Peptides against a protein of PDB entry 4ASU. Designs and how they scored, part 262

Target 1, 270 residues: chain A of PDB entry 4ASU
Amino acid sequence: ATLKDITRRLKSIKNIQKITKSMKMVAAAKYARAERELKPARVYGVGSLALYEKADIKTPEDKKKHLIIGVSSDRGLCGAIHSSVAKQMKSEAANLAAAGKEVKIIGVGDKIRSILHRTHSDQFLVTFKEVGRRPPTFGDASVIALELLNSGYEFDEGSIIFNRFRSVISYKTEEKPIFSLDTISSAESMSIYDDIDADVLRNYQEYSLANIIYYSLKESTTSEQSARMTAMDNASKNASEMIDKLTLTFNRTRQAVITKELIEIISGAA
Target 2, 83 residues: chain B of PDB entry 4ASU
Amino acid sequence: FTFASPTQVFFNSANVRQVDVPTQTGAFGILAAHVPTLQVLRPGLVVVHAEDGTTSKYFVSSGSVTVNADSSVQLLAEEAVTL

## One batch from the design tools (peptide; made by RFdiffusion4, then SolubleMPNN)

Design b2_p25_5_s1 (from b2_p25_5, 12 letters changed)
Fold by OpenDDE base, seed 4:
Structure b2_p25_5_s1 (fold): chain B 270 residues (1-270), chain C 83 residues (1-83), chain A 25 residues (1-25)
Amino acid sequence: as target 1 above (270 residues)
Amino acid sequence: as target 2 above (83 residues)
Amino acid sequence: DVEEEEKKEEELEKLLKEQEEWDKK
């Protein structure tokens, strides 16, 4: 590599270091906010899931339509956040297909579609874009829920796949069930709730869906920001190391050039 | 008893004596041995009666309430404010 | 500013790709 090439590369890496450092700080700020907002969101979301856990709602085997909702964002540079969700979506889709189920996919965030488009394009119902620019709100979740309910796809069961936040250094991709109104209403375990008006149950389910989506978005966001912060930190460190290495290479190359020039001058070969 | 909005937790797995909730079918009181039910909240007042005799009032916009067979209750409001 | 962040991300992605090309060489 010429001195010019090394210099150009050094400049580029220095810019990387600058940008990654900046992005780390931004991610840290967003993470701090997300973590604070996750606390109530988790209580809220887990509360919504409590019915499903306690009622042990089971979908009849004859029901074939399954909806997979993958939750991530549009924004990259956050480690394995998107790939983890996509991997689990693929696995779940394959398992369901092997079981003779019809599988449709919804992507929350464009990155899911980007990863799965090649292999699962025909299974996608809708992709929600513009996710991750701002912290998710309950309004956002409601919009997603409404669109799902109005999509015309009458799923029997669903799976929402998202990254659950554990700590600043740890997240886990998890799956939570989503049930259709029909599945809930027909579940034997729900017999203790038989006196519930159908309209009430429908409205309840709409809230439940929105609640679960909201929860998943909050978990995902917190996980993403944490992962991005870590990724940017690592990138900054790597950039620093590369700068040091290239600087040494530059110095060695420069010395070699100077030595060559001196030899040429002394030898009169120039 | 859990009572939360998306942004705020009021009660988290707390023991309460009674919770009065505004539902589409009318206001009803949830006691420890209340029958399992699912309801949707209407805008109105939630009154929580704690075991220590303390009464707290909240205004909720909408949401859901679940009373489970194990007597656990989840009150999930879209918006809620302490009064 | 969301737009500024997006620009930084795009720039970073570009720079990272450039570095990968240099490493292959």
Scores: peptide ipSAE 0.519, ipTM 0.928, DockQ to the pose 0.769
Fold by OpenDDE base, seed 3:
Parts: sequence; structure tokens; C-alpha cells
Structure b2_p25_5_s1 (fold): chain B 270 residues (1-270), chain C 83 residues (1-83), chain A 25 residues (1-25)
Amino acid sequence: as target 1 above (270 residues)
Amino acid sequence: as target 2 above (83 residues)
Amino acid sequence: DVEEEEKKEEELEKLLKEQEEWDKK
């Protein structure tokens, strides 16, 4: 590599370091906000899931239609956030297929589609884009829920897969169940909740779905920002190390060039 | 008893004496050992009666309420404000 | 604010790709 090439590369890496440092700070600010907003969202979301846990809703074996919702974002540069969700989606899809179930996939965030497009394109119903530009709101979740319910796909049971936030250095990919109105209404365990008007139950289910989606988005966002912060920090450190290495290479190469020039002058080999 | 909106928690696994909720089928009071039910909230007044005799009032826009067999209650409102 | 962040991300991705090309040489 010529001195010119090394210099150009050094400039590029220094720019990388500058950008990653800036992005780290932005991610840190977004993380702090996300964590604060996650606290009530978690209580709200977990509260919505309480029915399903307590009622122990089971889908009959003869029901074959399963929906997988993967939650991430459109934005990259956040470590294993997207790949973790995609990996679990693949595993779940394979297990369900092996059990003779029909599997359809919804991606929340474009990155899920990007990862799964080649292998699972035929299973995708819809991908929700423009996720991750702004903090998710309940309105956003409601839009997703409504579109899902109006999609025409009559699933029996589903799973929402997302990264649950643990700490600034830890997240876990988790799964929560979603059920169709028909599955809930026909569940034997729901008999204790009898005398519920069908319209009430429908509306209740709409809220439930929106609530779960909202919760998943908040968990995902918090996890993503934390992971991005870490990724950008690592990138900055790597850039620093590379700058040091290239600087040494530059110095050595410069010395070699000077030496060569001197030898050419002395030898008359020019 | 849990009462929350997407952005605020009012009660988290608290013990209360009674909760009055506005539902589409009418207002009803949730007492101890109330029968399990699912309801949808209409815009209106929520009144929480604490065990110590204190009463708190809230306005809710919409949402859901769940009364479980174990007497746990989840009141989840889209929007709620303290009055 | 969002647009500026997206531009930085795009620039970073471009720069990272350039570095990968240098490493192959």
C-alpha cells in the first residue's frame, strides 16, 4: 500500500470513529428515555397478558393456522438485536411446520424481512415499515393491531417474538402468545368468564392485541438502543486500535520510502 | 388490583376495597370475590376505594377491565388522569 | 433530528463497506 492509500484509509477510519462516537451518545439518550417509558409500559403490557396466563388458553390440536409476529425495527447497527429475533422466528416456524401447522409471518420493522426474505418469503403476510425512527406510541401499536385484524388471515393462535430488556448489557428474546377471538371464545378455561357479550369480547380482544404489541415495541426499543450504544462503543474502540496500527504502518512505510529514495540517489539507479 | 395506562401506573398489584368502573354495559362495582368477567371501558369516572377508607377518582377514556377467578383485577385504560 | 441521524448511519455504512474492501486487498 502506498503512503497515499494509508493516509486515505486513516482518514476514513477517523471519520468512522467520529460518527460512532456521536451515534453512541444519541443511542444513550434514546436509551435513557426508552427505559423510563418502559416502566409503565411493562406494567400495562404484563397486565394485559394476565388473562392468558391465568386462563391457560389452549388451542385445539385440530387448529392449524399459526401467526408469528417478529418485532424489531428498520434501523441497523445494533448488534444481534435483529438476528436474535429472526433466529427464534425461524426455530418457531420450523417447529410448527413439523407439527403440521400452517405458519404465516408478520414483520414489525424492515430488518426482519431483510433477514428472512430468502428463506421465508412465501410465509410473509406483511411487513410494517418505518419502525424505530421515533419512540413507539400506543397509537402506532393500535394501527398495527388493526391492520393485522383486518388482514383477512384467520389465524387460530399466534406468537409475538421480541427482545425483552433486562439491563443495559442484557436482553432476552422472548415469546408471548396471541389468540384469535374464536380461540378465546371457544376455550373451556374461559367458561368462568361467561355472560360476556360477543361485541364486548371482540372489543376486548382488540385492546388486548394493541396492548401486547405496544408492550413488545417498548421492550424492543429499549433493548435496541442499549445494544446500539454498546455496538457503537465497540466500533469506536476498534477504530481507535486500527488508527494506531495504520499509523505505525504509515511511519514504517514512510521510512522505507525515504530509504529507497536515498539508495536510488546513491546508486544512480534512477 | 392493577390500574395503568400505557404511560402511567396508578396501582400495581395493590389491595383495594372496591373499584367502580364505567363500562359499556353500565357502571359496576368490583368488590372482593367478584365473579370473573371481562368488560370494556367507556369514557367516564373510575373510583378506587382503598382499604383505609380513602377514595381516589380518575377519568378514563377507554380500555378494558379484567376480573379473574383469583380476585386479581387489571384495569387498563388508553388514557387516564387523576381528578 | 431524525434525518440527520439517518444520514450519519448511511455515511457510517458506506465507510464500513469501504474498509471491508481495503481489507480484501
Scores: peptide ipSAE 0.515, ipTM 0.925, DockQ to the pose 0.815
Fold by OpenDDE base, seed 2:
Structure b2_p25_5_s1 (fold): chain B 270 residues (1-270), chain C 83 residues (1-83), chain A 25 residues (1-25)
Amino acid sequence: as target 1 above (270 residues)
Amino acid sequence: as target 2 above (83 residues)
Amino acid sequence: DVEEEEKKEEELEKLLKEQEEWDKK
């Protein structure tokens, strides 16, 4: 490579280093906030799932409509955050299809749609964009829940797939169940709740869905920011190493050029 | 007994004597071994009676309350404030 | 702030692609 090429490459990598360092700092700040806000959100969200766990709600085998909600964001450069969710969505969709179920997909965040568009475009009901630009609120979750419930798709059961935060260096893609009102109301295990008014149950389910979505968004956000911070840190380190390597190459090349020029001068071959 | 909003936890798997909640069908008290039920909250006063005899009051907007067969309770409010 | 970050992301993606091209040479 010529000195010019090396210099150009060095400039480019230095820019990478600068940008990745900046993005790391931003991600770190967002992560700190997200982690703090996740604590109550987790209690809230886990609390909303308690009924389904305790009641052991089951969907009859003759019910065929299944909804998959994938939760991520619109923003890239966060490691395997999006691909992990998409991978599990694909796996779940394939398993359900093999079992003779009808599968529809909702994407929370544009990245899910981007990944799955080619292979699963016909299964998408809706994609929610503008995710990840600001911290998710309960209002956001409520909007998503409402849109889902008003979509006209009468699913029997569903799955919400998201990245659960473990630590600054770890997340795990998980799945939580969602149930239709009909499935909940008809579940034998819910017999101990027989005196529940249908309108109350409907409202309850609306809250439950919003709660679970909110929880998933908070887990996803925290995981994403942490992963982005790590990804940007790694990128910065890689850039630094490359800068060092190219700097050495530059110096060697420069010396070679100088030596060649001196020889040409001395020999009169210039 | 778990009582939380999306942004704040008031009780997390705590033991309490009684919780009074405002529901759309009316206010009721949740005692030990209360029958399982699902309710939706209306704006109003939540009163938590602790085992030590202390009473805490909260204002809630909307949400849900679940009483399970195992006597576990989840009170989940969209908004809640301590009074 | 968000727009600035999105711009940085786009620029970074571009730069990373450029580096991949360099690595292939």
Scores: peptide ipSAE 0.518, ipTM 0.926, DockQ to the pose 0.794
Fold by OpenDDE base, seed 5:
Structure b2_p25_5_s1 (fold): chain B 270 residues (1-270), chain C 83 residues (1-83), chain A 25 residues (1-25)
Amino acid sequence: as target 1 above (270 residues)
Amino acid sequence: as target 2 above (83 residues)
Amino acid sequence: DVEEEEKKEEELEKLLKEQEEWDKK
């Protein structure tokens, strides 16, 4: 490599270092906020899921329509956040298909679409974009829930797949169940619940869906920001190391050039 | 008894004597060992009666309330404020 | 702030691609 090439590369890597350092700080700030907001959101979301766990709702085998909701964001540079969700979505879709189920997919965040669209284009119902720019609100979740309910796809059972936050250095891709109104209303295990008005149950289900989506978004956001912070930190460190290496290479190359020039002068071959 | 909004937790797996909730069907008092039920909230007052006799009042917007067979209760409001 | 972040991300992606090209030489 010429001195010019090395210099150009050094400049580029220095810019990488600068940008990644900046992005790390931004991600750190967003992570701190997300983690704080996740605390109540988790209680809220887990509370909403409690019914499904306690009622042990089972979908009859003859019901074949399954909905998979993958939750991520539009933003990259966050390690394996998107790929982990996509991987689990693929696995779940394959398993369900093998079991003779019809599978439809919803992506929350454009990155899910970008990964799965080519292989699962026929299964995609909708992709929600503009996710991850701002902290998710309950309003956002409600919008998503409403659109799902109005999509016309009459799923029997579903799953929402998202990254659950564990710690600043760890997340786990998890799946939570989603049930249709019909599935809930027809579930034998629900018989222990007092006669519930159909309208009440419908409204309840709408809240439940919004609650679960909200929870998943908060978990996903916290995981993403943490992962991005880590990714940017790693990138900054890698850039620093590369700068050091290239600087050494530059110095060696420069010395070689100087030596060559001196030899040419001394030898009179110039 | 769990009572939370998306942004705030008021009770988390707490033992309470009674919770009065504003439901679309009317006022609903949740006592110990209440029959399992699902309800939706209307805007109104939630009154939590603690075992020690303390009463706390909250204003809630919309939401849901679940009474499970195991006597666990989840009160989930979109918005809630302490009064 | 969001727009600035997006610009930084785009720039970073560009720079990373450039770096990958250098590594292949």
Scores: peptide ipSAE 0.521, ipTM 0.928, DockQ to the pose 0.789

Design b2_p25_5_s2 (from b2_p25_5, 9 letters changed)
Fold by OpenDDE base, seed 4:
Structure b2_p25_5_s2 (fold): chain B 270 residues (1-270), chain C 83 residues (1-83), chain A 25 residues (1-25)
Amino acid sequence: as target 1 above (270 residues)
Amino acid sequence: as target 2 above (83 residues)
Amino acid sequence: EEKELEEKEEELKKLLEELEEEKKK
């Protein structure tokens, strides 16, 4: 390679490094905010799931409609965040299909649709786009919940799949259950609860769905920002190593050119 | 007893003496060993009576309250403010 | 070693393209 070629490569990689460093900082800031906001959201969300865990709600086998909600975002450059969710969605869908269930999919974030479009297009009900530019709000979750409830798909039970934040360097893709009003109202394990008005239960379930979606969004966001921060850091380090190698190559090449020129001068060669 | 909004936690697995909640069916007090129930909150006052005798008041907009068989309680308000 | 460097460079170039796409969003 010529000095010009190496210089061009160096310039390009240095530019990439600047961008990745900048993105790392942005991701770090967003992560810090997300983590702070996740603390109350987790308490809130886990609280909303408490009923299902304690009551051990079972869906009758004759109920066949299952909804899978995959939660991620529209934003890339965050490692395996999206693929992890998609992988678990695929696995769950396959297992449910093998069990004779009808499976429909909702994607929160365009990346889910992007990954699953070719293999699961017919199973998609809706994809919620414009996710990831701003921190998710309860309002956003409510909109999603409302859209689901109004979709016309009367699921019996469902699974919400998202990345749960563990630490700055770790997340885990997990599944939480969602239940239809009919399923929860007919569950034997719910018999211990006092006679609940049907309207009350309906409203309760609407809140529950919104709560769980909100929780999943907050977990997902925190995981995503952390993963992006790590990814950008790794990219920056890789760029740095490449810059070092290219610099060495540049120096060697430069020395060779100089040596050649000196020889030409000394020898009188043109 | 857990009392939280999406953005703020007021109580997290705390032991309290009594919680008064405004529900669509009417206000009721949640005490130890209250029968399991599910309720939806209406805008109003929540009063938490702590074991130490302190009383805290909150205004909530909407939400849900769950009383489980194990006496665990989840009060989840969409919006809540301390009074 | 040179081949490895070229491969890494291509990876970074792909990343750059992805970065540019993300900026447009």
Scores: peptide ipSAE 0.185, ipTM 0.910, DockQ to the pose 0.080; fails the geometry check
Fold by OpenDDE base, seed 3:
Structure b2_p25_5_s2 (fold): chain B 270 residues (1-270), chain C 83 residues (1-83), chain A 25 residues (1-25)
Amino acid sequence: as target 1 above (270 residues)
Amino acid sequence: as target 2 above (83 residues)
Amino acid sequence: EEKELEEKEEELKKLLEELEEEKKK
């Protein structure tokens, strides 16, 4: 490579490094906010899931319609955040299909659709886009929940798959259950609960769905920002190492050019 | 007893004497060994009676309340403020 | 050493492309 080529490469990599450093800082700021907002959201969301754990809701085997909701975002450059969710979705879909279930998929965030488009396009009901540009609100979750409930797809059981935040360096892809109103109302384990008005139960389920979606969004966001911060840091380090290596190469090449020129001068070689 | 909104936690697995909640079917008090039930909140006052006799008041907008067989309670309000 | 450098460079180039795509959205 010529000195010009190396210089061009150096400039390019330095520019990338500046961008990745900037993105790291942005991700760090968003992470800090997300983590703070996740604390109450987790209590809220886990509280909403308590019923399903305590009631041990079971779906009859003859019920075949299963909904998978994958939660991520539209934004890339966050390591394995999207692929982890997609992998779990594929695994779950395959297992359910093998069990003779009908599987439909909803993507929260465009990245899920992008990954699964080729192999699972016919199973998608809807993809919610414009996720990840701003912190998710309960209003956002409510909109998603309402859209799902009004979609016309009468699922029996579902699962929401998202990345649960563990630490700045760790997340875990999790699955939480979603049940239809009919499944809840017909569950034998629900008999211990006092006479519940049908309208009350319907409203309760609407809140429950919104609650779990909100929770999943908050977990996902925190995980994503943390992962992006890490990814950008790694990229910055890689760029730094490359800059060092290219600089050495530049210096070596420069010396070689000088030496060659001197030899040509001395020898009279054209 | 857990009482939270999406943005704030008021009680997290706490022991309380009684919680008065505003529901669509009417306000009711949740006591020890209350029968399991599910309710939806209406806008109104939540009153938490602590074991020491102190009371805390909150205004909630909407949400849900769950009373489980194990006496655990989840009060989840969309919006809640301390009064 | 050169191979490693080339691999890292390709990774960074890919990252740059992704960054550009993200900006267009």
Scores: peptide ipSAE 0.182, ipTM 0.907, DockQ to the pose 0.049
Fold by OpenDDE base, seed 1:
Structure b2_p25_5_s2 (fold): chain B 270 residues (1-270), chain C 83 residues (1-83), chain A 25 residues (1-25)
Amino acid sequence: as target 1 above (270 residues)
Amino acid sequence: as target 2 above (83 residues)
Amino acid sequence: EEKELEEKEEELKKLLEELEEEKKK
């Protein structure tokens, strides 16, 4: 490689390093905010799931309609955040299909659609876009919940799949159950909750769905920002190492050129 | 007893004596060993009676309250403020 | 060592392309 080629490469890598460092800082700031907002959201969301965990709601085997909600975002450059969710969605869909269930999919965030469109396009009901630019609000979750409930798809049970935040260096893709009003009302374990008005139960279920979606969005956002920060840090380090190596190569090449020129001068070879 | 909004936690797995909640069907008090129930909140006053006799008041918007068979209670309000 | 450098460079180039795509959104 000529000195000119090495110089061009150095310039390019240095530019990348500047970009990745900047993105790391932005992701770090967003992560800090997301983590702070996740604390109450987790208590709130876990509280909403408590009923379903304690009641151990089971869906009858004869009911075949299953909904999968995948939660991620529209934004890339965050490692395996999107692929992890998509992978689990695929696995769940395959398992349910093998069990003779009808599976429909909702994507929260455009990246899920991008990954699954070729293989699962027929199963998609709707994709919610414009996710990830701003921190999710309860209002956003309510909109998603309402659209789902009004979609006309009468599912019996479902799964919401999202990345749960563990630490700055770790997340885990998890699944939480969602149930239809009919499934909840018919569950034997719910018999202890007698004398509940049907309208009350319907309203309760609507809140529950919104709560779970909100929780999943907050977990997903925190995980995503953390993963992006890590990815950008790794890229910056890789760039730094490459710059060092290229610089050494440049120096060696330069010395070789100088030596060659000196030899030519001494030898009289113009 | 857990009492939270999406943005704030007021009680997290706390032991309380009584919680008065405003529901669409009316206000009722949740005591120890209350029968399992599900209710939807209406805008109104929540009063938490602690075991030590202290009373805390909150204004809530919409939401839900769950009393489980194990006597755990989840009060989840869309919005809540301390009074 | 040269092969490793080339691989790392390609990874960084791919990242740059992804960055450019994200900026357009």
Scores: peptide ipSAE 0.187, ipTM 0.903, DockQ to the pose 0.048
Fold by OpenDDE base, seed 5:
Structure b2_p25_5_s2 (fold): chain B 270 residues (1-270), chain C 83 residues (1-83), chain A 25 residues (1-25)
Amino acid sequence: as target 1 above (270 residues)
Amino acid sequence: as target 2 above (83 residues)
Amino acid sequence: EEKELEEKEEELKKLLEELEEEKKK
C-alpha cells in the first residue's frame, strides 16, 4: 500500500471514530433518561399484567387466531436488539403454526418489518413507523392500542415480544400475553369478576392494552439505547485499534521510502 | 396496594387500610378482603388511608383499578397528582 | 438535532460497513 492509500484509510477511520464517539454520547444521554423513565413505567406495566397472571387466562383450543406484536424501533446500530425480537417472533410464529393456529403480526418499529417482510409478509397486519426518535409516551401507546383494537382483526390471544431491560450490558427478549375482550370475558378463571359491566370491562381492556404496550415500549427503548451505547463504544474501540495499526504501517512504509531514496542518492542511480 | 401512573409511582406493594377511588359507577372504598372487581376510574379524588391513620389525597384523570382475590390491588391512573 | 442524528446514523452505517471491509483487508 502506498503512503497515500494508508493516509486515506486513516482519515476515513478517524472520521468514523468521531461519529461513533458522538453517537455513544447521545445514546448515553438517551439511555440515562430512558432508564429513569422506565422505573415508574415498569411498576405501571407490571401492575397492569398482574390481572392476567392471577386470573391465569386460558384460551380454548378451538380458538385459533393469534396475534404477535413485535416491539422494536426504526433505528439501527444497536447490536442484536432488532434481530433478537425478530428471532423470537419467528420462533413463536412457527410454534403457533405447528399447533394449527392462525398467526398475524404487528410490528412496532420499521426494523421488524425490514427483517421479517420476506418470510412473513402475508402475516403482517400493520407496521408502526417513526418509533425511536423520541421517548415513547403513553399517548403513543394509546394510539397503537387504538389502532389494534380498530383493525378489525379478531384475535383470540396474542403475544407481545420486546426486549426487557436488565442492565446496561444486558437485556432479555420477553413475551407477555395479550388477550382479546372476548377471551377475557369468557375465561372461567374470570368468574370471580362476573359482576363486571360489559362496558367497564371493555374500557378496562383498552387501558390494559395501552398499559402493556407502553410498558413494552419503555423496556424496549431502554434496552435499545443501552445496546446502542455499547455498540458505538465497541465501534470506537475498533476504530482506535485500526488507527494504531495503520499508523504503524504508515511509519514502516515511510521508512522504506526514505531508505530507498537514500540508497538511490548514495548509489547515484537517481 | 400499588398505585402508579406511567410516570410516577405513589405506592408499590404497600399495605394500606383503605383506598377510596372514583369510578364511573361511583366512588367506593377498597378494604381488606374486598371482593374481586375491575373498575375504570373517572376523574376525581383518590384517598389512601394508611394503617397508621395518615391520609393521602390524589387527583386522577382516568385509568383502572383491580381488586384481586388475593387482596392485591392495582390502581393505575393515566395521570395522577398529589394533593 | 434529531434530523442531524439520523443523517449521522446513515453515514455511520455506511462508514461502519466500510470499516468492516477494511478490517477484513
Scores: peptide ipSAE 0.061, ipTM 0.886, DockQ to the pose 0.549

